# Ledger of designs, part 74: peptides against a protein of PDB entry 4Z5W

Target 1, 305 residues: chain A of PDB entry 4Z5W
Amino acid sequence: IPDVFLELNKLWYFSAQSNLFNGEMPRSLSNSRSISLLSLRNNTLSGQIYLNCSAMTNLTSLDLASNSFSGSIPSNLPNCLRLKTINFAKIKFIAQIPESFKNFQSLTSLSFSNSSIQNISSALEILQHCQNLKTLVLTLNFQKEELPSVPSLQFKNLKVLIIASCQLRGTVPQWLSNSPSLQLLDLSWNQLSGTIPPWLGSLNSLFYLDLSNNTFIGEIPHSLTSLQSLVSKENAVEEPSPDFPFFKKKNTNAGGLQYNQPSSFPPMIDLSYNSLNGSIWPEFGDLRQLHVLNLKNNNLSGNIP

## One batch from the design tools (peptide; made by RFdiffusion4, then SolubleMPNN)

Design b2_p15_2_s2 (from b2_p15_2, 7 letters changed)
Fold by OpenDDE base, seed 1:
Structure b2_p15_2_s2 (fold): chain B 305 residues (1-305), chain A 15 residues (1-15)
Amino acid sequence: as target 1 above (305 residues)
Amino acid sequence: VKKRPVLPTNFISAP
């Protein structure tokens, strides 16, 4: 990428995603005063990520995902006072979340999906201080760690939480009950155990629940038949709109389906590939907005309602 | 039974 961004003093949006750019980010780009939206996703960019936050006063969205960047996570990013969205997916940091992220009050959406992030306890303890955090994606990190259940953890404004494919141990953490605005929860492809907690049915905005591919036992909580977002069309829920796409693969050999918004996900309860027992509640028929109910590969019995 | 890998959300597949 050429070092010409100093002359581009009116450049608001720069999208150079899905090209063959290599080398480092140009210094003039890292010092751009005008740029608000920066996407360099899916290139071969390398070196350390550096942004001059004192210069980049208009930066609101940063997408550097799927690049060959190395080194530490930039600890100075909280100094980018307007920075709301960060996509660092598929950047192999081999690092912990910086302590400085406790001060990241502008942060609304963060993805570290498949970024070799370590220490989930520290990561959640840090990120709970981000009062405006609505979307958090931590998929394919924290391999075989324990999902912390510390009741003091609080994500008040969290709408989307995805911590899947981590082989995490533990239970569904009680601290998630402190996130009443939660719309999408994906804890799939872990080693989570215990029962599915009844308080999940009190999350009135929860339209997408994926607990599949765990080791959950016991009955399906009857309270899941009372998920208000799946009973009625509540038109009033402000949907999270992260500036990065989501991807879901149905098959390992297939391309990922791209979802530009969380609302593009079909309303779903996926409890498949667990050790759940008991009956399917007939009151699942009350979930008139539900598109996908996946209960396959459990120990369920009785009649299908 | 081998759990069929349904890859979770925000798996940025490199194209």
Scores: peptide ipSAE 0.110, ipTM 0.743, DockQ to the pose 0.130
Fold by OpenDDE base, seed 3:
Structure b2_p15_2_s2 (fold): chain B 305 residues (1-305), chain A 15 residues (1-15)
Amino acid sequence: as target 1 above (305 residues)
Amino acid sequence: VKKRPVLPTNFISAP
């Protein structure tokens, strides 16, 4: 990428995703006063991620995902006072979340999917201080760690939580009950155990629940038949979606479905591939907005309602 | 029952 961004003093949006760019990010780009949206996703950019946050006063969105960047997560990003969205998916950091992210009050959407992030306890303890955090994607990190159940953890404004494919141990954490605005929860492909907690049915905005491929036992909590978002069409206020898309791969060899916003996901309950027992509640018939109910490969019995 | 390795519905924010 040429070092010409000083001349581009009116450049607000720069999207150069899915090209063949290599080398480092140009210094003029890292010092751009005009850029609000920066996407360099899916290139071969390398070196350290460095942004001069004192210069980049308009930066609101940063997508550097699927690049060959090295080194630490930039600890100075909280100094980018307007930075809302960060996509660092598929950047191999081999790091913990910086302690400075406790001060990241502008942060609304964060993805570290498949970024070799370590220490989920520290990550959640830090990120809970991000009061405006609505979307958190931590898939393919924290391999075989324990999902913290510390009741003091609080993500008050969290709408989307995705921590899939980490082989995490533990239970569904009670601190998620402090997230009443939660719309999408994916904890699939972990080693989570215990029962599915009844308080999940109190999450009135929860329209997408994936707990599949865990080790859950006991009955399906009857409270899931009372998920208000699945009973009635609440006009989901079109809150600004993350500036990064979501990808759902059903198979490694299948093209992933792209979802540009969380609301584009089909309303779903997936409890498949657990050890759940008991009956299917007839009151699942009240979930008139439900598109997908996946209960396969459990120990369920009785009649299908 | 052999868990078919259904590949994770990896919500990946990047392809």
Scores: peptide ipSAE 0.045, ipTM 0.725, DockQ to the pose 0.084
Fold by OpenDDE base, seed 4:
Structure b2_p15_2_s2 (fold): chain B 305 residues (1-305), chain A 15 residues (1-15)
Amino acid sequence: as target 1 above (305 residues)
Amino acid sequence: VKKRPVLPTNFISAP
């Protein structure tokens, strides 16, 4: 990428994703006063990520995902006072989330999916201070760590939480009950154990629940049959989606389906591949908005209602 | 039959 962004003083949107760009990010780009949306996703860019937040006063969205960047997570990003959306998926940091992210009040959407992030306890302890954080994607990190159940953890405005495929141990953390605006929860492909907690059914905005491929035991909580977002249409919260797409892979060899918005996910309960027992509640018939009920590969018994 | 790890429905925010 040429170092000409100083001359481009009116450039507001720079979208250069899915190209063959290599080398470092140009210094003039890291100092752009005009750029609001920057996407360099899916290139071969390398070096350290550095942004001059004092210069980049209009930066609202940063997508650097699927690049060959190295080094630490830029600790100065909270100084980018308008920066809302960060996509750092598939950047191999091998790092912890910087302590400076406690002050990241502009942050609304963050993805570190498959970024070799370590220490989930520190990550969640830091990110809970991001009062405007609505979307958090931490999939494919924290390998074999324990999902913290610290009751003091609080994500008041969290709407999308995706921490899949981490081989996380522990239970469904009670601190998630403090996220009443939660719409999408994916904790699939972990080593989570215990029972599915009844308080999940109190999350009135929860339309997508994936707890599949864990070690959950006991009965399906009856409270899941009363999820308001799945009973009635009235809770279609028009919310600002993150400026980064979501990708759902159904298979190792399949191209990921791109979803541009969390609302584009089908209303779903996936409890498959657990050790759940008991019956299917007939009151699942009340979930008139439910598109996908996946209970396969459990120890469920009785009649199908 | 060792079930091949079906790659999770990884919400990967990047291609």
Scores: peptide ipSAE 0.034, ipTM 0.690, DockQ to the pose 0.089
Fold by OpenDDE base, seed 2:
Structure b2_p15_2_s2 (fold): chain B 305 residues (1-305), chain A 15 residues (1-15)
Amino acid sequence: as target 1 above (305 residues)
Amino acid sequence: VKKRPVLPTNFISAP
């Protein structure tokens, strides 16, 4: 990418995603006063990620995902006072989330999917201070760590939480009950154990639940038949989606299906590949908005309602 | 219209 962004003093949106760009990010780009939206996703860019937040006063969205960047997570990003959306998926940091992210009040959407992030306890302890955080994607990190169940953890405005494929131990954490606006929860492909907690059915906006491929035991909580978003058409207020797409992979070798917004996900309960027992509740018939109910590969018995 | 069940899936934010 040429170092010409100093001359482009009116450039508000720069999208150069899904090209063959290599080398480092141009210094003039890292100092752009005009750029609000920057996407360099899916290239072969390398070097250290550096942004001059004192210069980049208009930066609202940053997508650097699927590049060959190295080194540390930029600890100065909280100084980008308008920065809302960050996509750092598939950048191999081999790092913890910086302590400076406690001060990241502008942050609304963050992805570190498959970024070799370590220490989930520290990550959640830091990110709970991001009061405007609505979307958090941490899939394919924290390998074999324990998912913290500290009741003091609080994500008040969280709408989308995805922590899949981490081989995480522990239980469904009670601190998620402090997220009443939660719409999408994916904790699939972990080593989570215990029972599925009944308080999940009190999350009135929860329309997508994936707990598949864990070690859950006991009965399906009857309260899941009372998920209000699945009973009635809530007018899902089209809240501003994150500026990064979500990708849903059916198989490890399949291309991801792209979803541009959380509302594009089919209303779903997936509890498959666990050790759940008991019956299927007839009251699942009340979930008139439900598109997918996946209960396969459990120890369920009785009649199908 | 019965939408087809979607298989278990890992979410990622990049291709």
Scores: peptide ipSAE 0.033, ipTM 0.673, DockQ to the pose 0.094

Design b2_p15_2_s3 (from b2_p15_2, 7 letters changed)
Fold by OpenDDE base, seed 4:
Structure b2_p15_2_s3 (fold): chain B 305 residues (1-305), chain A 15 residues (1-15)
Amino acid sequence: as target 1 above (305 residues)
Amino acid sequence: VETRPVKPTNFISAP
């Protein structure tokens, strides 16, 4: 990428994703006063990520995902006072979340999916202070760590939480009950154990629940049959920025389906590949908005209602 | 020019 962004003093949106760019980010780009949206996703960019937040006063969205960047997570990002969305997925940091992120009040959406992030306890302890955090994606990190159940953890404005494929141990953490705006929860492909807690059915906005591929036992909580978002068409989901795409693979060999918005996910309960027992509640018939009920590969018995 | 497959960035469910 040429070092010409000083001359581009009106450049508001720079979208250069899915190209063959290599080398470092040009210094003029890291100092751009005009850029609000920066997407360099899916290139071969390298070096340390550095942004001059004192210069980049208009920066609102940063997508550097799927690049060959190295080094630490930039601890100065909270100084980018308008920065709302960060996608650092598939950047191999081998790092912890910086303590400075406690002060990241502009942050609304964060992804470190498959970024070799370590210490989930520290990460969640830090990120709970991000009062505007609505979307958090931490999939493919924290390998074999324990999902903290610390009752003091609070994500009051959290709408989307995805911590899949981490081989996390522990139980469904009770602190998630303090997230009443939660719309999408994915804790799939972990080693989570215990029972599925009944308080999940109190999350009135929860339309997508994936607890698949865990070690959950006991009955399906009857309270899941009363998930309000799945009983009735509730109001317009406030969606994250369109610059924060989600990707779901159907199979290991299939291209990931791109979902630009959480609302584009089908309303779903996936409890498959657990050790759940008991019957399927007839009251699942009340979930008139449910598109996908996946209960396969459990120990369920009785009649299918 | 082999369009490098769009690498998914925010994974939901199965890897």
Scores: peptide ipSAE 0.034, ipTM 0.673, DockQ to the pose 0.641
Fold by OpenDDE base, seed 2:
Structure b2_p15_2_s3 (fold): chain B 305 residues (1-305), chain A 15 residues (1-15)
Amino acid sequence: as target 1 above (305 residues)
Amino acid sequence: VETRPVKPTNFISAP
């Protein structure tokens, strides 16, 4: 990418994703006063990620995902006072979340999916201070760590939480009950154990639940039959979605299906590949908005309602 | 017992 962004003093949006760009991010781009949205996703860019937040006063969205960047997570990003959306998926940092992210009040959407992030306890302890955080994607990190269950953790404005494929131990954490606006929860492909907690059914905005491929035991909590978002067609308030897409893989070899917003996900309960027992509740028939109920490969018994 | 599909549901924010 040429170092010409000093001349582009009116550039508000730069989208150069899914190309063959290599080398470093241009220094003039890292100092752009005009740019609001920057996407360089899916290239071969390398070097250290550096942004001059004192210059980049209009920066609201940053997508650097699927590049060959190296080094540390930029600890100065909280100084970008308008920065809302960050996509750092598939950047191999081999790092913890910077302590400075406690001050990241502008942050609304963060992805570190498959970024070799370590220490989930520290990550959640830091990110809970991001009071405006609505979307958090941490899939394919924290390998074999324990998901913290500390009740003091609070993500009050959280709408989307995705921490899949981490081999995480522990239980479904009680601190998620402090997120009453939660719409999408994916904790699939972990080593989570215990029972599915009944307070999940009190999350009235929860339309997508994936707990598949864990070690959950006991009955399906009856409270899941009363998930209000699945009973009635809530007018999904078109809240501003993250500026980065979501990808759901159906298998390891498939390209991910792209979803541009969380509301594009089909309403789903996936509890498959656990050790759940008991019956399927007849009251699942009340979930008139449910598109996918996946209960396969459990120890369920009785009649299908 | 069906063999667990190999990692089918991964949310990734980028391809």
Scores: peptide ipSAE 0.033, ipTM 0.706, DockQ to the pose 0.084; fails the geometry check
Fold by OpenDDE base, seed 3:
Parts: C-alpha cells; sequence; structure tokens
Structure b2_p15_2_s3 (fold): chain B 305 residues (1-305), chain A 15 residues (1-15)
C-alpha cells in the first residue's frame, strides 16, 4: 500500500479488503486524521499493528482481520477515543487481552475469532469494563480453558456473545443473566456441562441460542418456551450492527453463510448433540417466530408435540 | 452414529 494518506486529508472511508496487499501498513495511514472507517481485511499485511491514536482522532472502525500481522495486541487502542468496532479475527497474536482495554469505553464491537487469544478469565475480567460493548466474538480461542462462572462479571449492554469452538469447560455462567439485552448467544462446540439454566428463558431479546455440541444434561428448561422475542415480533430496533460480517459454516467444505447483521440470523434454538433428557414441551408451539428448533442427538423421550 | 456436522466455524467475522 503506498504511503500517500497524508495527501488524502478528506479520506473518510478506506476499504481495501480482499486484495493482495503485502508488507506493513503505511505510516501515513497509521497517522491519518481523516479516516473513520479502515478495512484491510483479507490481505497479506505483516509486521506489528501500530496506530497513532493521537493522530487518528476520527477512527471509528478498524478491520484488519485475516492478515499476517505479528506481535502483541496494540495496547494503545483505547486511546482512539472514537474507535467502536474492531475486527482482529484470524490474526495470530498468541496473547492475552491487554489490561488497557479496561478503559476502552468507545468499544461497541470486538472480534478476536481464531486469533490465538489466551486466558479467558483475564479477557472477561478486562472486557466487562467496556460499558458500551454490545458484540463480543471470541470463537476459536482459549483452548480447553474453563469458562468463568464468577457472578461479579457484568456485561450490561451485551447483545451478541459468541464463544464457540474453544473446548471450554464449566457451566453456562450465571453472570450472563446480567445481560438482559442479549439477542444472540453461541456457546456451541465446547465441553460445557451441567443443566441448561432456567434464567435463559428470562432473556426477552434472545432470538438465537446455540448450545449445541456440549455435555449438557437434564431437561430442557420450560422457560425457553416463554422467550418473548420468539413468541412475538418485537420491533427489532435497528441498532447499528457491527461493521464486520458474521460467517456461519455448516460444513468445513461449505462456503460460510455471511450475515451482515445479527438480525439476519434465523430465530433458532439449537440444543443438539448434548445429553438432554425428558420431553419436548408442547409450549414450544407458542414460539411463533422460531425458524429452527434443533434437538437432535439427545436423550429426549415421550411424544413429539 | 450420525456424523457430527463438522464444527460449524460458528460466527467467524472474517472469511
Amino acid sequence: as target 1 above (305 residues)
Amino acid sequence: VETRPVKPTNFISAP
């Protein structure tokens, strides 16, 4: 990428995703006063991620995902006072979340999907201080760690939580009950155990629940039949979606389905591939907005309602 | 033995 961004003093949006760019980010780009949206996703960019946050006063969105960046997570990013969205998916950091992220009050959407992030306890303890955090994607990190159940953890404004494919141990954490605005929860492809907690049915905005491929036992909580977002069409307040798309691959060889907004996900309950027992509640018939109910490969019995 | 659907690369924000 040429070092010409000093001349581009009116450049607000720079999208150069899915190209063949290599080398480092140009210094003029890391010092751009005009850029608000920066996407360099899916290139071969390398070196250390460095942004001069004192210069980049308009930066609101940063997408550097699927690049060959090395080194540490930039600890100075909280100094980018308008930075809301960060996509660092598929950057191999081999690191913990920086302690400085406790001060990241502008942060609304964060993805570290498949970024070799370590220490989920520290990550959640840090990120809970991000009071504006609405979307958190931590898939393919924290391999075989324990999902913290510490009741003091609080993500008050969290709408989207995705921590899939981590082989995490533990239970569905009670601290998620402190997230009443939660719309999408994916904890699939872990080693989570215990029962599915009844308080999940109190999450009135929860329209997408994936607990599939865990080790859950006991009955399906009857409270899931009363998920208000699945009973009635609440007017989905078009809150600004993350500036990064979501990808769901049903198969390793299949192209991922791209979802540009969390609201584009089909309303779903997936409890498949667990050890759940008991009956299917007839009151699942009240979930008039539900598109997908996946209960396969459990120990369920009785009649299908 | 139903073949486990291959790990859905659940919600990767990047291709």
Scores: peptide ipSAE 0.034, ipTM 0.719, DockQ to the pose 0.100
Fold by OpenDDE base, seed 1:
Structure b2_p15_2_s3 (fold): chain B 305 residues (1-305), chain A 15 residues (1-15)
Amino acid sequence: as target 1 above (305 residues)
Amino acid sequence: VETRPVKPTNFISAP
């Protein structure tokens, strides 16, 4: 990428995603006063990620995902006072979340999916201080760590939490009950154990629940049949989506389905591939907005309602 | 025993 962004003093949006750009990010780009939205996703950019946050006063969205960047996570990003959305998916940091992210009050959406992030306890302890954090994607990190259950953890404004495919141990953490605005929860493909907690049914905005491929036991909580977002349409709060798409692959060899918004996900309860027992509640019939109920490969018994 | 399907790469923010 040429070092000409100093001359582009009115450039508000720069998208150069899905090209063959290599080398480092241009210094003039990392000092741009005009850029609000920057996407360099899916290139071969390398070196350390550096942004001059004192210069980049208009930066609101940063997508650097699927690049060959190396080194540490930039600890100065909280100084980008308007920066809301960060996508660092598939950048192999081999790092912890910086302590400076406690001060990241502008942050609304963060993805480190498949970025070799370590220490989930520290990551969640840091990120809980981001009062405006609505979307958190941490899939394919924290391999074989324990999901912290510390009741003091609070994500009050959290709408989307995805921590899938981490082989995480532990239980569904009680601190998630402090997230009453949660719309999407994916904890699938872990080693989570215990029972599915009844308080999940109190999350009135929860329309998408994936707990599949864990080691959950006991009955399906009856409270899941009373999820208000799945009973009625009235609670469909259109919230501003993150400036990055979501990708779901059904199979390793299939192209990923791109979803531009969390609201584009079909309303779903996936509890498949656990050790759940008991009956399928007839009151699942009250979930008139539910598109997908996946209960396969459990120990369920009785009648299908 | 249905073989657990190959882990869908769950929601990732990158292709």
Scores: peptide ipSAE 0.092, ipTM 0.764, DockQ to the pose 0.091

Design b2_p15_2_s4 (from b2_p15_2, 7 letters changed)
Fold by OpenDDE base, seed 3:
Structure b2_p15_2_s4 (fold): chain B 305 residues (1-305), chain A 15 residues (1-15)
Amino acid sequence: as target 1 above (305 residues)
Amino acid sequence: VEKRPILPTNFVGAP
């Protein structure tokens, strides 16, 4: 990428995703006063991620995902006072979340999906201080760690939580009950155990639940038949979605479908590939907005309602 | 239990 961004003093949006750019980010780009939205996703960029936050006063969105960046997570990002969205998916850091992220009050959406992040306890303890955090994607990290159940953890404004394919141990954490605005929960492909807690049915905005591919036991909590977002079509106020797309694979080899907004996912309960027992509640018929009910590969019995 | 032969339901970035 050429070092010409000093001359581009009116450049607000720079999207150069899915190209063949290599080398480092040019110094003029890391010092741009005008850029608000920066996407360099899916290139071969390398070196250390460095942004001069004192210069980049308009930076609101940063997408550097799927690049060959090295070194540490840039601890100075909280100094970018307008930075809301960060996509660092598929950047191999081999690191913990920086302690400085406790001060990241502008942060609304964060992805470290498949970024070799370690210490989920420290990560959640830090990120709970991000009071404006609405979207958190931590998939493919924390291999075989324990999902913290500490009730003091609080993500008050959390809407989207994705922590899939970490082989995490533990139970569905009670601290998620402190997230009443939760719309999408994906804890699939872990080693989570215990029962599915009844308080999940009190999450009135929860329209997408994936607990599949775990080791859950006991009955399906009847309270899931009372998920308000699945009973009635609430006017989903189009809150600003993350500036990065989500993907859902149909099969192992598929590139997946792109979803630009979490609200574009079909309303779903996926409890498949667990050890759940008991009956399917007839009151699942009250979930008039539900598109997908996946209960396959469990120990369920009785009649199908 | 047998695992579903698909990757995580949701992910971010290039496929």
Scores: peptide ipSAE 0.355, ipTM 0.743, DockQ to the pose 0.083
Fold by OpenDDE base, seed 2:
Structure b2_p15_2_s4 (fold): chain B 305 residues (1-305), chain A 15 residues (1-15)
Amino acid sequence: as target 1 above (305 residues)
Amino acid sequence: VEKRPILPTNFVGAP
């Protein structure tokens, strides 16, 4: 990428994703006063990520995902006072979340999916201080760590939490009950155990629940039949989605389907591939907005209602 | 220039 962004003093949007760009991010781009949206996703960019936050006063969105960047997570990003969305997916950091992210009050959406992030306890302890954090994606990190269950953890404004495919141990953490605006929860492909907690049914905005491929036992909590977002068509307030897409594989060998917003996901309860027992509650018939109920590969018995 | 396929970044569910 040429080092010409000093001359582009009116450039507010730079989108150069899915090209063949290599080398480092140009210094003039890291110092741009005009850029609000920066996407360099899916290139071969390398070197250390550096942004001059004192210069980049208009930066609101940063997508650097699927590049060959190396080094540390930029600890100065909280100094970018307007920065809301960060996509650092598929950047191999081999790092912990910086302590400076406690001060990241502008942050609304963060992805570190498949970024070799370590220490989930520290990550959640830091990120709970991000009071405006609505979307958190941590899939394919924290391999074989324990999901902290500390009740003091609080993500008040959290709407989307995705921590899939981490081989995490522990239980469904009680601190998620402190997130009453939660719409999408994915904890699939872990080693989570215990029972599915009844308080999940009190999350009135929860329309997408994936707990599949875990070691959950006991009955399906009856409270899941009262998920208000699945009973009635709530006018999903079109809140501003994160400036990065989500991907869901239909089949193991297929490219992921792109979803530009969480509301594009079909309303779903997936509890498949667990050790759940008991019956299917007839009151699942009250979930008139439910598109997908996946209970396969459990120990369920009785009649199908 | 062949556009690189959009590589999935933020997986929901199975990787």
Scores: peptide ipSAE 0.310, ipTM 0.810, DockQ to the pose 0.762
Fold by OpenDDE base, seed 5:
Structure b2_p15_2_s4 (fold): chain B 305 residues (1-305), chain A 15 residues (1-15)
Amino acid sequence: as target 1 above (305 residues)
Amino acid sequence: VEKRPILPTNFVGAP
């Protein structure tokens, strides 16, 4: 990428994803006063990620995912006072979340999916201080760690939480009951155990629940039949979605389908591949907005209602 | 049409 961004004093959107760019980010780009949205996703960029936050006063969105960057997570990113969205998926950091992220008040959406992030306890303890954090994606990190169930953890504005495929141990954490705006929860492909907690049915905005491929036992909580978002069409307030896309595989062998907004996911309860027992509640018939109910590969019995 | 396959980055469910 040429070092010409000082001359481009009116450039507010720079999108260069899915190219063959190599080398480092040019110094003039890291000092751009005009750029608001920067996407360099899916290239072969290298070196350390450095942004001059004192110069980059208009930066609101940063997508550097799927690059060959090295070194530490940039600890100065909280100084980018307008930075809302960060996609650092598939950057191999081999690091913990920086302590400076406690001060990241502008942050609304963060992805570290498959970025070799370590220490989930420290990560959640830091990120709970991000009062505007609505979307958090931490899939394919924290391998074989324990999901902390510390009641003091509070994510008051969290809407989307994805921590799949980490082989996490523990239970569904009680601190998630402090997230009343939660719309999408994915804890699939872990080693989570215990019962599915009844308080999940009190999350009135929860339209997408994936607890599949865990070791959950006991009955399906009857409270899941009263999830308000699945009973009635509440007008999902079109809140600004993250500037980064989500992906969902339809089949294990297929490429992921791209979803630009979390609201584009079909309303779903997936409890498949657990050790759940008891009956299917007839009151699942009240969930008029439910598109997918997946209960396969459990120990359920009785009649199908 | 992106000329390169979009490498899925943020999976929901199975990666």
Scores: peptide ipSAE 0.430, ipTM 0.844, DockQ to the pose 0.581
Fold by OpenDDE base, seed 4:
Structure b2_p15_2_s4 (fold): chain B 305 residues (1-305), chain A 15 residues (1-15)
Amino acid sequence: as target 1 above (305 residues)
Amino acid sequence: VEKRPILPTNFVGAP
């Protein structure tokens, strides 16, 4: 990428994703006063990520995902006072989340999916201080760590939590009950154990629940049949996050379908591939907005209602 | 030059 961004003093959106750019980010780009949205996703960019937050006063969205960046997570990012969205998926940091992220009040959406992030306890302890954090994606990190159950953890404004494929141990953490705005929860492909907690049914905005591929036991909580978002259509107007795409594989061989918003996901309860027992509650019939009920590969018995 | 396939970044469910 050429070092010409000083001359581009009106450049608001720079979208250069899915190219073959290599080398480092040019210094003029890291000092751009005009850029609000920066997407360099899916290139071969390298070096350490550095942004001059004192210069980049308009930066609101940063997508550097799927690059060959190295080194530490930039600890100065909280100084980018307008920075809302960060996609650092598939950047191999081999790091912990910086303590400075406690002060990241502008942060609304964060992904470190498949970024070799370590210490989930520290990560969650830090990120709980991000009062505006709505979307958190931590999939493919924290391998074989324990999901902290510390009751003091609080994500008040969290709408989307995805911590899949971490081989995490522990139980569904009680601190998630402190997230009443939670719309999407994905804890799939872990080693989570115990029972599915009844308080999940009190999350009135929860329309997408994936607890599949865990080691959950006991009955399906009857309270899941009363998930308000699945009983009635709440028109949750989601703010568009243009540079924070989600992906869901349709088939094992598919590159995934792109979903630009969490609301684009079909309403779902996936409890498949657990050790759940008991019957299917007939009151699942009350979930009139439910598109996908996946209970396969459990120990369920009785009649299908 | 094959355009790098759009590599999915933020998976929901199985990666």
Scores: peptide ipSAE 0.391, ipTM 0.830, DockQ to the pose 0.672

